# Ledger of designs, part 2: peptides against a protein of PDB entry 6B4J

Target 1, 315 residues: chain A of PDB entry 6B4J
Amino acid sequence: DITMQWYQQLQDASMQCVLTFEGLTNSKDSQAKKIKMDLQKAATIPVSQISTIAGSKLKEIFDKIHSLLSGKPVQSGGRSVSVTLNPQGLDFVQYKLAEKFVKQGEEEVASHHEAAFPIAVVASGIWELHPRVGDLILAHLHKKCPYSVPFYPTFKEGMALEDYQRMLGYQVKDSKVEQQDNFLKRMSGMIRLYAAIIQLRWPYGNRQEIHPHGLNHGWRWLAQILNMEPLSDVTATLLFDFLEVCGNALMKQYQVQFWKMLILIKEDYFPRIEAITSSGQMGSFIRLKQFLEKCLQHKDIPVPKGFLTSSFWRS

## One batch from the design tools (peptide; aimed at target 1 L226)

Design b1_p8_4_s4 (made by RFdiffusion4, then SolubleMPNN; from b1_p8_4, 5 letters changed)
Fold by OpenDDE base, seed 1:
Structure b1_p8_4_s4 (fold): chain B 315 residues (1-315), chain A 8 residues (1-8)
Amino acid sequence: as target 1 above (315 residues)
Amino acid sequence: MMEKIPLP
């Protein structure tokens, strides 16, 4: 499976990245520890500051992240910080930055769906300029949310149940797996972030270039999902999340082909989802069904709430 | 059985 090979290569690259900066992360030297903390803060704090408030502020955040990744000094915590402070600084920052973007999907977007768009547009723009960050975003995203690939991890012989649960994306603490609602909430956030990334371009970049991970990956994701057996609750939830966020963009891009896909979802895939959906899980399915049927009825998919408009960029 | 969805 080419997709699984790609996924594994991505994970291997991410792992190699971690090994590369192990010296920085494991150092007991006081100066190295200080540098590590400064770099970590410089990489992550700007991402946490991303908001839906003003385009000008978003640009400032973008410029700061880009400057840091470009080897320029940036102000962080009252200090001048640069990736050049340590030979492993750039690798470390790229990894931590990518991790933070995905974490914002997992946490911020999970709780505030509209936050997907400002986070995603920054991530997309940074990815365009720093492709390694993009690869690391995918690595983090796909590891935390295998459904974003998509694939369903399988239980392997000799595997511990907890490890399998973690592979599925569940958090396991003190031998207790997280509740399904919390799991789905986190997965939803990450899927929504991904759906936003693949459709957004940083407006101040060279927009003539091909999107580094564009809507063609959205089509691929949908195609792959439809070619897989549905999972109870998971498939209905994440398919809704994905379509709500990027359905409009996919409609605009693929037109009639996309509508044919939606019809196929309704006619062929919904019965399969329904067949595996318990009465207690019907809410997620109903939500998906109502959304898709409304779209088909109106022959339109609405622009998602939180989509960045021209007025946002003028603020 | 659902037909395989083609990739673009």
Scores: peptide ipSAE 0.032, ipTM 0.695, DockQ to the pose 0.765
OpenDDE base, seeds 2, 3, 4, 5: peptide ipSAE 0.032, 0.030, 0.031, 0.027; ipTM 0.691, 0.646, 0.690, 0.635

Design b1_p8_5 (made by RFdiffusion4)
Pose (drawn by RFdiffusion4):
Structure b1_p8_5 (pose): chain A 315 residues (1-315), chain P 8 residues (1-8)
Amino acid sequence: as target 1 above (315 residues)
Amino acid sequence: HTTIPLEP
């Protein structure tokens, strides 16, 4: 409940932000749309540019967003734009910027697991300088993936199925329901991004402040889901690509206590899945063992493939 | 079943 109460605090707090700018979106005038168009444009593209080429140019995207959020003018396609144009624009750009980070994790990181880090460092950095943006990231990240909270949505009695599948985060339209394959990845990329944000810190600016969403939330996540019964395919998958990404940082921080948590899922939580998962979906549960059978005996969890090296920063 | 603390 401590989590479910905190879960609601962010959600209804985001709905307050959906209404604070109410009128900027619900505007049909020509100029009214031009403004709504230029802001969302110049605020959600720099996030899409986040590449793995170098941290040298990764700073440009960070500065371009810091200037845009802090109110300074920002060079956009054509003429320069700024938030000072409208008082509602700031509380609007922070909304659309937050969704983009989860969305970049939704599409890109799901397919390309390594791009989770160059995106997360910009987000873990922008979270420091502007904490309001972070709560909004925790808002969108949580609804589109309630498994990141982590809380498994229970079945409410007397309700149709298509109503329930939407609560699980499946993308559904009038008649189309998102397949399970093209769904499981959308969740992987989201918590792989979440597993990266909590362990990374923006290097530049020399800040003595602390990580806004510390690695502590990585421990509670593993603990909060390992104490409850696992879902068939979702848990064994999400439990793997979270440890592959943040298992190295947790091993260093919580040395022995983290190992105890691992030799538990090896002999206490693995059986909790072998019976729950049917023979047609053991694919996820198998990768989870192949991941641990090594890590347990190697006494090491490999650094996530795609970690930002020193060469990436200087260069 | 073994219960894991929520905090370290």

Design b1_p8_5_s1 (made by RFdiffusion4, then SolubleMPNN; from b1_p8_5, 3 letters changed)
Fold by OpenDDE base, seed 3:
Structure b1_p8_5_s1 (fold): chain B 315 residues (1-315), chain A 8 residues (1-8)
Amino acid sequence: as target 1 above (315 residues)
Amino acid sequence: MPIIPLEP
């Protein structure tokens, strides 16, 4: 189908990107290794510095990332670093930057849900100026969280169990699979980040232009999820995460059509989730149910905690 | 379950 074709195209593009900068990454030359490390730090450290504290600091981080991607020198680790230091430098930095954004979803947002918004607004703004970074963000996100596509990977003949577990998004280390709670926590972080990206625009850009990957993709994601059979625990968890983060934005954008979708979730989809939910997994379903029923009752979806306001940008 | 349109 068209969604799986899109998924595969992004994965192929990501793979081709890796091949393009292989000369830089596989070089045994001491200078090439130094350049690689400097570029990697320059790409990733600013992203790790993103915080909810001040809009002015967020702008500084954005400007630094944009400068790096624009071929300008930036200060990193006490050194001047530029993508022009190597012919493959730009491709490498774009790849590593995109990877780091997704990693922040996987780690930081997973632990601190409110962190989704400052990370997402930077990612969205960079995507607007550097579309290739956006495609690579999607590629990394889809690889780590297939539920963001969405699709549910299936076991194929001849597949190793560990490979199947990895395809599902589990981490497998030393032949030990990740615990379900940790897995869901990471998936939640990535979905929350994605839900934030599709609704946010960098306030200092040309906001008259169309969002490069906007709320129409949020509608599409929901529609695709609802057109699939639910997966035990996963669907209830991620549907809640998605709706909590971008439900308000979708409500404002699509109004009556979105409310019809929410009613359909309650009436038609909840019974399907409940039918596959064990007693030990009921907590995720209950949380989703309570959230959605409250929204329907109040005819309102709250603005998510951590949403960036005008006061944030003045700080 | 009805098929949900991928676009609104």
Scores: peptide ipSAE 0.392, ipTM 0.927, DockQ to the pose 0.819
OpenDDE base, seeds 1, 2, 4, 5: peptide ipSAE 0.368, 0.364, 0.375, 0.369; ipTM 0.921, 0.920, 0.924, 0.921

Design b1_p8_5_s2 (made by RFdiffusion4, then SolubleMPNN; from b1_p8_5 with H1M T3V)
Fold by OpenDDE base, seed 5:
Structure b1_p8_5_s2 (fold): chain B 315 residues (1-315), chain A 8 residues (1-8)
Amino acid sequence: as target 1 above (315 residues)
Amino acid sequence: MTVIPLEP
């Protein structure tokens, strides 16, 4: 399967990246440890500072990240930090930056859905300039949320239950699996971030260039989901999250073709979801159904809450 | 179920 091959290639690239900077991460030298920590902070703190407050602040954050990735010195924690401080510095920073973007989906977007857009536009802009960061974003995303690929991990003979749970995206600590509500919340955040990335372009970049991972991947994701058997609660939840965030953009891009897809979801896919949905899980399905039926009725998909407007960029 | 093409 080509999708699974792509998944594996990204995971392999991510693993290779980790091996590449192992010298930096495993060093016992005090100076190397200091450099590592400085680079990690320089990569991750700006991402944590992303907010919906002002476009000007978002630009400053973007410029700082881009400068760091470009080998320029940046100020972090009162010190000048550069990836040139260590031969493995760039690889390490790219990896940690990508990891942090996905973590913001997992944590910040999960709790505040509107945060998807400012995070995503920075991620998209950085991806455009630094393709390796984009690949690493996908690798981290796919590992934490296999539904973003999409695929549903299967239990294999001889597999430990705990390992299977981790493959499904659950956190397992001290042999205790994450609660379903927390799991779905994290998955939702990551899917929403992804749905935002594929539709957003950094406004100060060369917008004549093709999006490095654009709406065609949104169509592909939907098609792949619909070509699979639904997973109880998960599919309904994430399909809603995806459509709420990028449905308007997909409608604008693919028009009649997208409406045909939505009709197919209603007519063919909803019965399949309903067939596997217990009475206690019906809430997620009902939410999806109501959303889609409203869109079909009104012949419109609303712009998602938190979508960045021209006024945001003037602030 | 109708197979949806992976490309638009």
Scores: peptide ipSAE 0.422, ipTM 0.934, DockQ to the pose 0.864
OpenDDE base, seeds 1, 2, 3, 4: peptide ipSAE 0.409, 0.408, 0.418, 0.412; ipTM 0.929, 0.929, 0.932, 0.931

Design b1_p8_5_s4 (made by RFdiffusion4, then SolubleMPNN; from b1_p8_5, 3 letters changed)
Fold by OpenDDE base, seed 3:
Structure b1_p8_5_s4 (fold): chain B 315 residues (1-315), chain A 8 residues (1-8)
Amino acid sequence: as target 1 above (315 residues)
Amino acid sequence: MPVIPLEP
């Protein structure tokens, strides 16, 4: 289908990107290794510094990332670093930057849900100025969290169990698969980050332009999820995460149409989730159910905790 | 379950 074709195209583009900078990454030359390390740090450290503390600091981080991607020198680790240090430097930095954004979803956002918003607004702003970074963000996100596409990977004949587990998004280390709670936590973080990206615009850009990957993709994601059979525990968890982060924005954008979708979720989709939910997994379903029923009752979806306000940008 | 349109 069109969605799977899109998924594959993004993965192919990501793979081609890796091949493009292979000379830099595989070089045994000491100078090339140094450049690689400097570029990697320059791309990733600013992202790790993103916080909810002050809008001014967030702007500084954004400007640094944008400068790096624009071919300007930036200070990193006490050194002047530029993508011009190597002909493959820009491709490498774009790839590593995108990878780091997704990593912050699976780590930082997973542990601190409110961190989704400052990370997402930077990612959105960078995506607007550097579309290739956006495509690579999607590629990394889709690979780590197939549910963000969405699709549910299937076991194929001849596939190793560990490979199947990895395709599902599980980490497998030393032949040990990740615990379900940790898996869901990481998936939640990535979905929350995605839900934040599609609704946020960098406030210092040209906001009159169309969002490069906006709320229409939020509608599409929900529609696709609902057109699929639910997956035990996963669907209930991620649907809650998505609605908690993006529900208010979708409500404002699509109004009556979105409320009709929520009613459909309650009336038609909840029974399907419940039918496949074990007693030990009921917690995720109950949380989703309570959230959605409260929204329907109040005819309102709350602004998510951590949403960036005008006061944040004045700090 | 009815097919939900991918666009509003």
Scores: peptide ipSAE 0.397, ipTM 0.925, DockQ to the pose 0.819
OpenDDE base, seeds 1, 2, 4, 5: peptide ipSAE 0.372, 0.393, 0.386, 0.394; ipTM 0.919, 0.925, 0.923, 0.925

Design b1_p8_6 (made by RFdiffusion4)
Pose (drawn by RFdiffusion4):
Structure b1_p8_6 (pose): chain A 315 residues (1-315), chain P 8 residues (1-8)
Amino acid sequence: as target 1 above (315 residues)
Amino acid sequence: HQTIPLDP
């Protein structure tokens, strides 16, 4: 409940932000759309540019967002644009910027697991300078993936199925329901991004402040889901690509206590899945063992493939 | 079954 209460605090707090700018979106004038068009444009593109080439140019995207959020003018396609044009624009750009980070994790990181880090450092950095943006990221990240909270949505009695699948985060339309394959990845990329944000810190600016969403939330996540019965395919998958990304940082921080958590899912939580998962979906549960059978004996969890090296920063 | 504390 401590989590479910905190879960609601962010959600209805985001709905307050959906209404604070109410009128900027619900506007049909020509100029009214041009403004809504230029802001969302110059605020959600720099996030899409986040590449793995170098941290040198990764700073441009960070500065371009810091200037845009802090109110300074920002060069956009054509003429420069700024938030000072409208008082509702700031509380609007922070909304659309937050969704883009989770969205970049939704599409890009689900397919390309390594791009989770160059995106997370910019987000873990912007979260410091502007905490309001972070709560909004925790808002969108949580609804589109309630498994990141982590809380498994229970079945509410007397309700149709298509109503329930939407609560699980499946993308569904009038007649189309998102397949399970093209769904499972959209959740992987989200918590792989989440598993990266909590362990990374923006290097530049020399800040003595602390990580806004510390690595502590990585411990509670593993603990909060390992104490409850696992879902068939979702848990064994999400439990793997979270440890692959953040298992190295947790091993260093919570040295022995983290190892105890691992030798528990090896002999106490693995059986909790072998029976729950049918023979047609053991694919996820198998990768989870192949991941631990090594890590447990190697006494090491490999650094996530795609970690930003020193060469990436200087260069 | 064994439980894991929420805090370290």

Design b1_p8_7 (made by RFdiffusion4; failed a check: the pose's geometry)
Pose (drawn by RFdiffusion4):
Structure b1_p8_7 (pose): chain A 315 residues (1-315), chain P 8 residues (1-8)
Amino acid sequence: as target 1 above (315 residues)
Amino acid sequence: FHSIPLKS
């Protein structure tokens, strides 16, 4: 409940932000749409530009967003734009910027697991300078992936199925329901991004402040889901690509206590899945063992493939 | 069943 209460605090806090700018979106004038158009444009593109080429140019995207959020003018396609144009624009850009980070994790990181880090450092950095943006990231991240909270949505009695699948985060339309394959990845990329944000810190600016969403939330996440019964395919999958990304940082931080958590899922939580998962979906549960059978004996969890090296930063 | 504690 401590988590479910905190879960609601962010959700209804985001709905307050959905209403604070109410009128900027619900506007049909010509100028009214041009403004709504230029802001969302100049705020959600720099996030899409986040590449793995170098940290040198990765700073440009960070600064361009810091200037845009802090109110300074920002060069956009054509003429320069700024938030000072409208008082509602700031509380609007922070909304759209937050969704983009989870959305970049939704599409890009789900397919390309390595791009989770160059995106997360910009987000873990912008979270420091502007905490308001972070709560909005925790807002969108949580609803589109309640498994990141982590809380498994229970079945509410007397309700149709298509109503329930939407609560699980499946993308559904009038008649189309998102397949399970093209769904499982959209969740992987989301928590792979979440697993990256909590362990990375923006290097530049020399800040003595602390990580806004510390690695502590990584421990609680593993603990909060390992104490409850696992879902068939979702848990064994998400439990793997979270450890592959943040298992190295947790091993260093919580040395022995983290190892105890691992030799538990090896002999106490694995059986909790072998019976729950049918023979048609053991694919995820198998990768989870192949991951641990090594890590347990090697006494090491490999650094995530795609970690930002020193060469990436200087260069 | 073994439990895992939560930390603050």

Design b1_p8_7_s1 (made by RFdiffusion4, then SolubleMPNN; from b1_p8_7, 5 letters changed)
Fold by OpenDDE base, seed 3:
Structure b1_p8_7_s1 (fold): chain B 315 residues (1-315), chain A 8 residues (1-8)
Amino acid sequence: as target 1 above (315 residues)
Amino acid sequence: MPTIPLID
């Protein structure tokens, strides 16, 4: 189908990117190794510094990332670093930067949901200026969280169980699969980050241009989810995460159509979730139920906690 | 299956 073709195209592009900078990553030369490490730090450290503290600091981080991607020298670890230090430097930095954004979804956002917004607005702004970074963000996101596509990986004949678990998004270390709660926590973080990216625009860019991956993709995601059979615990968890983060934005954009969608979720899709929910999974189910009921009752989706306001950008 | 509303 079209969705799986899109998924595969992004994965192929990501794989080709890795092959392109293989010379840099596999080099035994001491100088090449140094350049690789410097570029990796320059790409990833600014992303780890993103916080909800001040808009001015967020702008500084954005400007540093943009400068690096633009071929300008930046200070990192007390050294001047530029993608021009190696002919494969730009491709490597774009890949590692995109990887780090997704990693912040699965780690930082997973633990602190409000962190989705400052990370997402930087990611969106960088995507607008550097489309290849956006494609790589999607590729990394889709690989770690197939539910962001969305699709549910299937077990194929001859597949190892561990490989199947990894395809589902589980971490497997020393032949031990990740606990379900930790898995869902990471998936939640990545979905929340994605839901934030599709609605946010960098305030200092050309806001008259169309969002490179906007709310239309949020609508597509919901439509695709509703056309799929629910997955135990996963669907209830991620549907809640998605709607909590971008439901307000979707409501504002699609108005009556959004409410028709929400009613469809509550009346037709939610019973299908209930039918596959075990007693041990009632937490996610109840949370989704309460959210849907409250939203339909009040005819409103609240602005998510941590949403960036004008006061944030003046700080 | 109920028809998912199309984006107009």
Scores: peptide ipSAE 0.029, ipTM 0.702, DockQ to the pose 0.465
OpenDDE base, seeds 1, 2, 4, 5: peptide ipSAE 0.024, 0.029, 0.030, 0.025; ipTM 0.679, 0.699, 0.701, 0.689; seeds 1, 4 fail the geometry check

Design b1_p8_7_s2 (made by RFdiffusion4, then SolubleMPNN; from b1_p8_7, 5 letters changed)
Fold by OpenDDE base, seed 2:
Structure b1_p8_7_s2 (fold): chain B 315 residues (1-315), chain A 8 residues (1-8)
Amino acid sequence: as target 1 above (315 residues)
Amino acid sequence: MRTIPLID
């Protein structure tokens, strides 16, 4: 399977990246530990500062991240920090930065859906300038949310139940598995972030270039989902999340083909979701139903709440 | 416009 091979290649590359900076992460030297912590903060704090407040602030954050990745010194925690402080510094920063973007999907976007857009536009812009960061974003995203590939991990003989649960994307701490509502919330956040990334371009970059991971991947995702058996609650939830965030962009890009796909979802795939939906899962089901019916009736997909407007970039 | 066919 080509998709699984691609997924495995991403995971292998991510693993190799970790191995490349193991000297920095495992060092007992006081100076190396200091550098590690400074680089980790420099990579992650700017991402945590991303907000919907002002476009000017977002530009400052972008410039800081780009400067760091370009080998320039940046101010972090009152100190000058550069990836040149250690030969493994760049690999470490790229990995931690990518990890942090996905973590913001998992945490911030999960709780505040509108946060997907400012995070995604920065991630997309950085990806355009630093392709390795983009590959690492995909590696982290797909590992935490296999449904973003999409594929469903399978239980193998001899596998521990906890390991299987982790492969499915559940958090397991002290032999306690995450509650289903929290799991779906995190998965939703990551799907929404992904759906935002594939449609957004950094407005101050070279927009004439092709998006490094654009809407064609969104189309592929939908096509693959439709060829898979639906999962109880999961499919209805994530399909809605995806369409709410990038449905408008897909409509504009694929036009008649998009509407054919949406009709196929409503008429052929949705009954399959209904057949596996229990009474306790009707919320996600009804939400998807209402969304599909409204969109088909109006022949329009609304622009998602939180979408960045021209006024945002002038603020 | 890049038309990507539905994967059957």
Scores: peptide ipSAE 0.031, ipTM 0.698, DockQ to the pose 0.135
OpenDDE base, seeds 1, 3, 4, 5: peptide ipSAE 0.026, 0.028, 0.031, 0.026; ipTM 0.685, 0.687, 0.702, 0.681

Design b1_p8_7_s3 (made by RFdiffusion4, then SolubleMPNN; from b1_p8_7, 5 letters changed)
Fold by OpenDDE base, seed 4:
Structure b1_p8_7_s3 (fold): chain B 315 residues (1-315), chain A 8 residues (1-8)
Amino acid sequence: as target 1 above (315 residues)
Amino acid sequence: MRKIPLID
């Protein structure tokens, strides 16, 4: 399975990255620990500062992240911080930065869907300049949200229930699995972030170049989902999230082909979703159904709420 | 503009 090979390759690369900087992360030396913490803060704080407030602020954040990844010193916590402070500094920062982007999908976007766009445009722009960060974003995303690959992890004989739950993307703490609503909320946030990344380009970059992970991956994702049996509640939820965020972009890119896909979803895939949807899970199904019916009726997919406009970039 | 075939 080529999809699973891709998944595994990214996971392996991520694991190798962790091994590469383990000297920095495991060091008991006081100076090394200080460097680690400074680098971690320098990598993650700017991402946490991303907001929908002003394009100028977003540019400042982008420039800071790019400077850090480029080996330039940046100010963080009142200190000058550089990846050159340690031989493993760059690998560590790239990993932590990628992790933080996905974390913002999991937390910030999950709670505030409109936050997907400013986070995604920074992530896309950084990915364009620093491909390894992009690969690590995918690795973190796929690990936390297998549905972003997509694949649905299956229970294997002899597997512990908690391990299966974690493979599905659930958080399990003290032998307690998270509630379904919280799980879906987190997955939704990550899918929405991904859907935003694949369509957005940093406006101050070289837009003549091909998107490092563009809408063709959105098409692939949809095609793969449609070739899979739906998962109860999850498929309807995430398919809606994905289409709400990037459906307009896919429509513009693929035009007639996109509408054929929507018709396929409505006519052929909906019955399969419905067949596995219990009465208590109809909410997600109905939401998806209503969305697609509206889009097909109007022959249009609306621009998603929170989409960055020209006015945002002038602020 | 790149087009990708619909996959059934």
Scores: peptide ipSAE 0.030, ipTM 0.712, DockQ to the pose 0.127
OpenDDE base, seeds 1, 2, 3, 5: peptide ipSAE 0.026, 0.029, 0.029, 0.026; ipTM 0.696, 0.702, 0.724, 0.703

Design b1_p8_7_s4 (made by RFdiffusion4, then SolubleMPNN; from b1_p8_7, 5 letters changed)
Fold by OpenDDE base, seed 4:
Structure b1_p8_7_s4 (fold): chain B 315 residues (1-315), chain A 8 residues (1-8)
Amino acid sequence: as target 1 above (315 residues)
Amino acid sequence: MRKIPLIE
């Protein structure tokens, strides 16, 4: 399976990255530990500072991240920090940065859907300049949210229930599985972030170049989802999240083909979703149904709430 | 503009 091969390749690359900087992360040397912490903060704090407040602030954050990845010193915690402080510094920073972007999807976007766009545009811009960060973003995303690949992990004979739950993306702590609503909230955040990344370009980059991971991957994602048996509650939830965020962009890009896809979802895929939807899970299904019906009726998909406007970039 | 066929 090509999709699973791609998934595994990204996971392998991520694991190899971890192995590459294990000397830095496992060092007991006081100076190495200090460098590690400084690099970690330098990589992650700027991402946490991303907000919808002003385009100028977003540019400052982007420039800081790019400077760090470019081997330039940056100020972090009142100190000058550079990836050159350790031979493994760049690999470590790229990994932690990518991890943090996905974490912001999992946490910030999950709680505040509009946050997807400023985070995504920075991620996209960094990805364009630093492809390895993009690959690592995918690796982290896929691991936490297999539905972003997409694939639905299956229970295998002899597998521990907790391991299966974790493979599905659930958090399991002290033998207690995460509540379904919290699980779906986190998955939604990550899918929304992904849907935003694939459509956004950093406005101060070279827009003549092809998006490093563009809308063609959105089309692929939809096609693959439709070729899969729906998963109860999950498929309806994430399909809605995805289409709400990037449906307008896909409509503009694929035009008639997109509407054919939407009709296919409504006419052929909905019955399959409905067949596996219990009465207690109708919320997600109904939400998706109403969204698609509205879009088909109006022959339009609205620009998502939180989409960055020209006024944002002038602020 | 790149177009991708609908995959069923």
Scores: peptide ipSAE 0.028, ipTM 0.706, DockQ to the pose 0.127
OpenDDE base, seeds 1, 2, 3, 5: peptide ipSAE 0.024, 0.025, 0.026, 0.026; ipTM 0.684, 0.676, 0.691, 0.697

